# Ledger of designs, part 206: peptides against a protein of PDB entry 6B4J

Target 1, 315 residues: chain A of PDB entry 6B4J
Amino acid sequence: DITMQWYQQLQDASMQCVLTFEGLTNSKDSQAKKIKMDLQKAATIPVSQISTIAGSKLKEIFDKIHSLLSGKPVQSGGRSVSVTLNPQGLDFVQYKLAEKFVKQGEEEVASHHEAAFPIAVVASGIWELHPRVGDLILAHLHKKCPYSVPFYPTFKEGMALEDYQRMLGYQVKDSKVEQQDNFLKRMSGMIRLYAAIIQLRWPYGNRQEIHPHGLNHGWRWLAQILNMEPLSDVTATLLFDFLEVCGNALMKQYQVQFWKMLILIKEDYFPRIEAITSSGQMGSFIRLKQFLEKCLQHKDIPVPKGFLTSSFWRS

## One batch from the design tools (peptide; made by RFdiffusion4, then SolubleMPNN)

Design b1_p25_7_s1 (from b1_p25_7, 16 letters changed)
Fold by OpenDDE base, seed 3:
Structure b1_p25_7_s1 (fold): chain B 315 residues (1-315), chain A 25 residues (1-25)
Amino acid sequence: as target 1 above (315 residues)
Amino acid sequence: SLEEALRRFEEEQQRLAEEIRKLIA
């Protein structure tokens, strides 16, 4: 299974990265601890500052992140911080940065769907300049949202229920599993972020180069989803999220092929979703239905709300 | 028209499904 091999390779790389900077993270030295915290803040705070307010501010954030990853000193918390402060600093920062991007999908995008685009364009731009960050983004994303791969984790004999729940993407705290609505909300945010990343390029980079993880991966994702049995509530939710965010881009890129795919979704796959949808899950089902019907009726996929315009970049 | 094309695509949905399966096999 090529997909599972890819998944595992990314997870292995992520694990190896953690091992690489273990010396920094496990150090009992006060100076090392300080450096760790400074680097962590330098990596994560700029990402949290990403907003839909102004393109100029977004550029400043991007430049700061890029500078940090390039070994240049940056100001963070009133101090000069550099990855050169520790031999494992770069690996640590790359890992934490990637983790933070995914976390913004899980939290910020989950609550504010339009936030996907400014976060994604920065992530894409950083990925272009720092491929390892991109791989780590995927690793974090895949682990938190296996549906982004996509695959459905299976229960293995002898596995604890809580571990299985976590593999499915649920949060389990104090033996209490996350509520379904919160689970879907987080998954939606991560899928929306992913859908935005694969279609966006940083406008101040070398856009003539191939996107490091472009729309072809979106096409692959759809193909994989359609080849899988639908999951109750999950498939309808995430398929809608994905199409709402990147459907317009896919339409423009793949043209006739896209519409063939959309017809397949509506006429073949959607009934399969319907067959497994309970009365309590009608919300996601109806939303997907209405979206598909509207798109087919109008012969168009709307540009998603929050899509970055030229006016944004001039601000 | 796009509408006409979509009608044709509806007839091809089964073939497309097979193509997708082959793509990811």
Scores: peptide ipSAE 0.019, ipTM 0.519, DockQ to the pose 0.022
Fold by OpenDDE base, seed 5:
Formats: C-alpha cells, structure tokens, sequence
Structure b1_p25_7_s1 (fold): chain B 315 residues (1-315), chain A 25 residues (1-25)
C-alpha cells in the first residue's frame, strides 16, 4: 500500500531525526543541557504565541521561526539562541518545532477551532521554506492521528492493549485510557489543522511555486477515507471537521468533481456510517448529515469561521 | 483475557462516542 509506505517513510525519517540529536538530548554536560533548553524554547515559544489577533504579530512570529531555522540568532528568554550552538541543533529544532505545530492542533485548535488558520498559515509558510519541517509535521501528525493519513491501526497478536490504544491515537496515562470525548476533540483539532495547512499559503512568500502539501493531498485524503470502511464515531467526526475547514477550498478547486464526491458521501457513504453508528453516537453523524444537506441544498460550502481575511493581514 | 479487554475497550469507546455525539448534537 502506497499510503502505508508513505506513512512508514515519514515515521522512519522522524525516528532517524531523533537518533541524530540524541547526543544533545541525552547529554549530561551542563552546557549542552543549557543549549538544549534554549533551543527547545526558541522552537516552541513562538508557535505558542500564534494568535488570531493581528497579522503583523503573526509575521513577526513567522520571521523569528524562519530566522531560527536559517541558522540566524534569535532572542529567546532574554538570550541569543542559534541552532549553530550545537551540531545537532538544527535537527532538534526542526523536530521540536514540527512537534509543537501538531501539539497546537491537538490542544489549541481542539479547544478553539478558529486557531487552526493562523497556526496553519505559519506552518505552511515554514514548510515551504523548510521542507524537512513539513515532513516532520506530517510524521508527528500521522503518529498522533493515524486518521490523518488516513488508516485505521489494527490490533496484532501479542500487542499490549495500551500500545494498541496509543496506536489508535489515544493517550494512555497510568494505565488509564483517554476518554472518547477528549480523544475525538484532539483528533478533531489535528484534522482541522491539517485541513487548514493544505489550503493556506504564507502571503509573504514566493507564491509562484506550488504548495508543498496542497489541496491535492486533501482530495487524496477524502478519496482514501471514502474507500475505507467507516470507523464508529471517528469517521463522521473527522470527515465533518475536514469538510468544514477545507470544503470551501475544495469546492473552488475541484468544482463539479467535489460536488460529485459530496453526493457520493450523502447517498453511498452515509448509510455505511449509519450502519456502524450506535444510538449514542448519532450526534456526530447527524452533524455531518446536516452539514452536507445544507451544503447540497445551498450548492455552497461556507468559508470556515476564522479564515484569515485581508483585514487580518492589514492589522 | 486480552480479547475481553479489547472488546470492553471497543464497547467503551463506542459508548463514549455516543456520549460525544450527544454533546455535539
């Protein structure tokens, strides 16, 4: 399976990256520890500062991240920090930065859906300039949310239950699995972030080039989802999340083909979702149904709430 | 057994999914 090969390739690259900077992370040297902490803060704090408030602030954050990745010194925690402070600094920063983007998906976007857009546009812009960060974003995303690939992890003989739960994307702490509502919330956040990334371009970049991971990947994702048996509650939830965020963009890009897909979902895929939906899971199903019905009725998919407007960039 | 645990997990996840859906509805 090409999709699984791609998944594995990204995971391998991510693992290799971790191994590469292991010396930095495991060092007992005080200076190395200091550098590690400084680099970690420099990589993650700017991402956490991303907000929906002003485009100018967002640009400053972007520039800071880009500068850091470019080997330039940046101010962090009152100190000058550079990836050149350690031979493994760049790999470490790229990994931590990518991890943080995904973490913002599972935390910030999960709680505030509108946050997807400013985070995504920065991620997209950084991805354009630093492809390895993009690959690592995918690796982190895929690991935390296999449904973003998409694939449904299967239990294998000899596997520990907790490991299987983690493979499915659940957090397991102290042998307690995450509640389904929290799980779906986090998955939703990550899918929404992904859906935003694939449609957004950093406005101050070279827009003549193709998106490094554009809407074609969104189309692929949808196609793959529809070619899979639905997973109880998960499919309906994430399909809605995805379409709510990037449905408008997909509509504009694929036009009649997009509408054919929507009709296919409504007429063919809905019954399959319904067949596996318990009475207690009807909420996500109904939400998806209502969304699609409204879109089909109005022959339009609304621009998602939080979409960055020209006024945002002028602020 | 592991199989029973998996079954229980799946059932619980289904239940929780239902609860979430109720919240979303």
Amino acid sequence: as target 1 above (315 residues)
Amino acid sequence: SLEEALRRFEEEQQRLAEEIRKLIA
Scores: peptide ipSAE 0.016, ipTM 0.291, DockQ to the pose 0.013; fails the geometry check
Fold by OpenDDE base, seed 2:
Structure b1_p25_7_s1 (fold): chain B 315 residues (1-315), chain A 25 residues (1-25)
Amino acid sequence: as target 1 above (315 residues)
Amino acid sequence: SLEEALRRFEEEQQRLAEEIRKLIA
């Protein structure tokens, strides 16, 4: 399966990256530890500062991240930090940066859906300039949210229950599996972030270039989802999340083809979702249904709430 | 057994999913 091959390739690349900077991460040298922490902070703090407050601040954050990845010194925690401080510094920073973007999907976007857009536009812009960061973003995303690939991990003979649960995207701590509500919340955040990334471009970059991971991947994702059996609650939830965030962009891009897909979802895929949904307990299903029916009726998908406007960039 | 644990997990998650569906309806 080509999708699984792609998944595995990204995971392998991520693993190789970890091995590359293992010397930095496992060093017992006090200076190396200090460098590691400085680099980690320099990579992650700017991402945590991303907000919907002002476009100018977002640009500052972007410039700082780009400078760091370009080998330039940046100020972090009152100190000058550079990836050149250690031979594995760049690999480490790229990995941690990518990880942090996904974590923001998992945490910030999960709690505040509108946060997807400023995070995504920075991620997209950085990805354009630093493709390896993009690959690592996908690797982290796919590992935490296999539904972003999409695929449904299967239980294999000899597998521990906890490992299977983790493969499904659940957090397992102290032999306790994450509750379904928290799980879905995190998955939603990551899917929303992904849906935002594939449609957004950094406005200060070269817009004539092709998006490094654009809407064609969104189209692929939808096609793949429709070719899979739905999962109870999960499919309805994530499909809604995805379409709410990037449906408008997909509509504009694919036009008639996109509408055919929506009709296919309503006529052919909904019955399959319904079949696995308990009667009278169809909240996520009904939400998706109402969304699609409204879109089909109005022949329009609304621009998602939180979408970045010109006024945002002028602030 | 692992099979029993898997079954229990699935049942629990199904229950939780149903509760969530009720809340978001």
Scores: peptide ipSAE 0.014, ipTM 0.278, DockQ to the pose 0.013
Fold by OpenDDE base, seed 1:
Structure b1_p25_7_s1 (fold): chain B 315 residues (1-315), chain A 25 residues (1-25)
Amino acid sequence: as target 1 above (315 residues)
Amino acid sequence: SLEEALRRFEEEQQRLAEEIRKLIA
């Protein structure tokens, strides 16, 4: 399975990255620990500062992240920090940065859907300049949200239930599995972030270059989802999230083909979703149904709330 | 390489998309 091969290759690359900076992470040296902490903060704090407030602030954040990845010193926590402080610094920063982007999907976007766009445009821009960060973003995303690949992890004989739950993306703490609503909320955030990344380009970059992970991956994702059996509650939820965020962009890109796909979802795939939807899960199904019906009726997919405008970049 | 693998993956997914387009035509 080529999809699973792709998944595994990204995971292997991520694991290899972790091994490359293991010396930094496992060091008992006080100076190394300090450097690690400084690098971690330098990599993650700027991402946490991303907001919908002003384009100028977003540019400053982008420039800071890019500078750090380029080996330039940046100010963090009142200190000058550079990836050159340790031979494993760059690998560590790239990994932590990518992880933080995905965490923002999991947390910030999950709670505030509009936050997907400013985070995504920075991530896309950084990915364009630093492809390894992009690969690591995918690796983190895929691991936390296998539905972003998409694939459904399978239970294997002898596997502990908790391990299977974790593979599915659930958090398990103190032998307690995460509630379904919280699980779906986190998955939604990550899918929304992904859907935003594939359609956005950093406006101050070289726009002549091809998007490193563009809308063709959105089309692929939809195609793959439709080629899979629906999963109870999950499929309806994430399909809605995906289409709400990038449906407009896909419509513009694929035109008639997109509408045919949308009709296919409504007429052929919906009955399959419905067949596995319990009464308690009907909310997600109804939400998706209403969205699709509205779009088909109006012959338009609305621009998602929070989409970045020219006025944002002038602020 | 990972890059080559990703390229091959993309090509395969494009073929899949084309097949789906034919099915829904």
Scores: peptide ipSAE 0.019, ipTM 0.504, DockQ to the pose 0.030

Design b1_p25_7_s2 (from b1_p25_7, 18 letters changed)
Fold by OpenDDE base, seed 4:
Structure b1_p25_7_s2 (fold): chain B 315 residues (1-315), chain A 25 residues (1-25)
Amino acid sequence: as target 1 above (315 residues)
Amino acid sequence: EELERQQRAQAEAQERAAAIRELIA
């Protein structure tokens, strides 16, 4: 289908990107190794510095990332670093930057849900200026969280169980699969980050332009999820995460259509989730239930905690 | 009975898909 074709195209592009900078990554030359490490740090450290503390600091981080991607020298680790130091430098930085954004979803947002918004607004702004970074963000996100596409990877004949588990997004180390709670936590973080990206625009950019990956993709995601059979624990968890983060934005954008969708979730999809929910998995189900009931009762979806305000940008 | 259940499930899935398509149109 079209969704799987899109998924595969992004994965292919990501793979081709890796091949383009293989010379840099596999070089045994001491100078090349140094450049690689400097570029990697220059790409990833600014992303790790993203916080909810001040809008001014966030702007500095954005400007630094943009400068790096624009071929300008930036200071990193006390050294001047530029993508022009190596012919594969730009491709490498774009890839590593995109990877780091997704990793922040997987780690930081997973632990601190409010962190989704400052990370997402930077990612969105960089995506507007550097579309290739956006494509690579999607590629990394889709690979780590196929539910963000969404699709459910299928077990193929002859496939090792561990490989299938990895395709589903599980971490497998030393033949041990991660615990379900840790898996869901990571998936939640990535979905929350994605839900934030699709609704946020960098405030210092040209807002006259169309969002490179906007709420229409969120609407598509919901539609696709609802058209899929629910997965035990996963669907209830991620649907809640998604709606909590971008439900308010979707409500504002789609109005009556959004409420029709929400009713459809409650009346049609919810019983299907319940049917596959075991007694030990009721937590995620109950959380989603309470959220939906509250939203329908109040005819409103609250602005998510951590949403960036005008006061944040003045700080 | 199982076949009927499967047919019903398929019909419900198709109806749901149609409804979703209508919502996103």
Scores: peptide ipSAE 0.020, ipTM 0.566, DockQ to the pose 0.018
Fold by OpenDDE base, seed 1:
Structure b1_p25_7_s2 (fold): chain B 315 residues (1-315), chain A 25 residues (1-25)
Amino acid sequence: as target 1 above (315 residues)
Amino acid sequence: EELERQQRAQAEAQERAAAIRELIA
């Protein structure tokens, strides 16, 4: 289908990017190794420094990332670093930067849901200026979390169980599969980050331009999820995460259509989720149910906790 | 009975798909 073709194109582009900088990553030359390490640090450290503390600090981080991607020298680890230090430097930095954004969803947002917003607004702003970084973000995100596409990877004949588990997004180390709770936590973080990216614009950019990957993709995601058979625990968890983060934005954008969608979820989709929910998984289902019931009762979706306000940008 | 169940499931799926398409339009 069209969605799978698009997904495959993203993965192919990502693979081609890796091949482009393979010379840098596989080099045995001491200088090349040093450059690689410096570029990797320059690309990833600023992202790890993103916090909810102050808008001014966030702007500084954004400017540093943008400068690096623009071929300007930046200070990293006490050294001047530039993508011009190696012919594959820009491709490598774009890839590692995109990977780091997704990793922050997988780790930081998974543990601290409010962190989604400052990370997402930087990612969105960088994407606007550097479209290739955005495509690579999608490639990394969708590979780690196929449910963000959405699609369900299928087991193929002759496939090792571990490989199938990895395709589903599980981490497998030393023949031990990740616990379900940890898996869902990571998936939740990535979905929350995605839901934040599609609704946020960098406030210091040209706001007249169309969002490179806006709320229309969120609407599409929701529609596609509802057209799929629910997965045990996964669907209830991720649908809640998505709606908690971007439901308010979708409500404002789609108005009556959004409420029709919520009614459809409550009346048609809930029984299907319930039918596949075991007693041990009822927590995720109940959480989604309570959220939707509250929203329908109040005719409002709350602004998510951690949403960036005007006061944040003045700090 | 199983065939009837499958037919009902298919009909319900088609109805859901139609409803979703109408909402997206």
Scores: peptide ipSAE 0.020, ipTM 0.580, DockQ to the pose 0.017
Fold by OpenDDE base, seed 2:
Structure b1_p25_7_s2 (fold): chain B 315 residues (1-315), chain A 25 residues (1-25)
Amino acid sequence: as target 1 above (315 residues)
Amino acid sequence: EELERQQRAQAEAQERAAAIRELIA
């Protein structure tokens, strides 16, 4: 399977990256530890500062991240920090930055869906300038949310149940698996972030260039999901999340083909979701149903709440 | 019965794949 090979290549590259900066992360030297912490803060704090408040602030955050990745010194925690402080500094920062973007999907977007857009536009813009960060974003995203690939991890003989649960994206702490609602919330956040990334371009970049990971990947994702057997609660939840965030963009891009796909979802795939939906899972099912019916009835998919407007960029 | 279910699932998957290929194409 080409998709699984690509997924594995991403994971291997991510693992290789970790090995590359292991000297920095495992150093007992006080100066190296200080550099590590300074670099980690410089990479992650700007991402945590991303908000829907003002476009000007978002630009400042973007410029700071880009400067850091470009080897320029940046101010962080009252100190001048540069990836040049250590030979492994750039790899470490790229990895931690990518990890933080995905973590914001998992945490911030999960709790506040509208946060997907400002995070995604920064991630997309950074990805355009720093492709390795984009690959690492995908690696982190796909590892935490295999449904973003999409694929369903299989239980292998001899595998511990906890390890299988982790492969499915569940958090397992002290032999306790995460509750389904919390799991779905985190998965939703990551899918929404992904759906936002594939459609957004940084407005201050070279917009004549092709998106490094654009809507064609969204179209492929839908096609792959429809070829998979639905999972109870998961498919209804994530399909809704994906369509709510990027359905409007897909509609504009693919037009008649998109509507054919949506009809196929409603007529062929939705009954299969219904067949595996229990009475306790009707919430996600009903939400998807209402969304599909509304879209088909109106022959329109609304622009998602939180979509960045021209007024945002003037603020 | 399980083999028939698997065969049906595979046939349905193939039909979906064909339909999707027609849409993407």
Scores: peptide ipSAE 0.020, ipTM 0.571, DockQ to the pose 0.018; fails the geometry check
Fold by OpenDDE base, seed 5:
Structure b1_p25_7_s2 (fold): chain B 315 residues (1-315), chain A 25 residues (1-25)
Amino acid sequence: as target 1 above (315 residues)
Amino acid sequence: EELERQQRAQAEAQERAAAIRELIA
């Protein structure tokens, strides 16, 4: 499977990245530890500061991240920090930055869906300038949320149950698996972030260039999902999340083809979801149903709440 | 019966894949 090969390549690249900066991360030297912590903070704090408040602040955050990745010194925690402080600094920062973007998906976006858009537009813009960060975002995202690939991890003989649960995207702490609702919430956040990334371009970049991971990947994702057997609760939840966030953009891009796809979802795929939906999972199912029915009835998909407008960028 | 179910599921998956390919092409 070409998709699985691509996924594995991403994971391999991510693993190689970790190995590359292992000297920095495992160093017992006090100076190296200090540098590591400074670089980690410099990479992650700006991402945590992303908000829906003002476009000008978002630009400042973007510029800071870009400066850091470009080898320029940035102010972090009252200190001047640069990736040049250590030979492994750039790789470490790229990895931690990408990880943090995905963490914002699973945490911030999970709790506040509108946060997907400002995070995604920064991620997209950084990806355009720093492709390696984009690949690492995908690596982190797909590892935490295999449904974003999409694929369903399979249980292999001899595998520990906890390891399988982790492969499925569940958090397992102290031999306790994450509750289904929390799991779905995190998966939703990551899918929403992904759906936002593939449609957004940084407005201050060279928009003449092709999006590094654009809507064509969203179209592919839908196609792959429809070709897979639905999973109980998961498929209905994530399909809704995806369509709510990027359905309008896909509609605009693919026009008649999109509507044919949506009809196929409603008429062919949706009954299959229904067939595996238990009474306790009816909420996600009903939400998807209502969304599809409304969109088909109105022949329109609404612009998602939190979508960045011109007024945001003027603030 | 389980084999028949799997065969039906595979056939349905192939039909879906074909329909999707036609939409994406």
Scores: peptide ipSAE 0.019, ipTM 0.576, DockQ to the pose 0.018; fails the geometry check

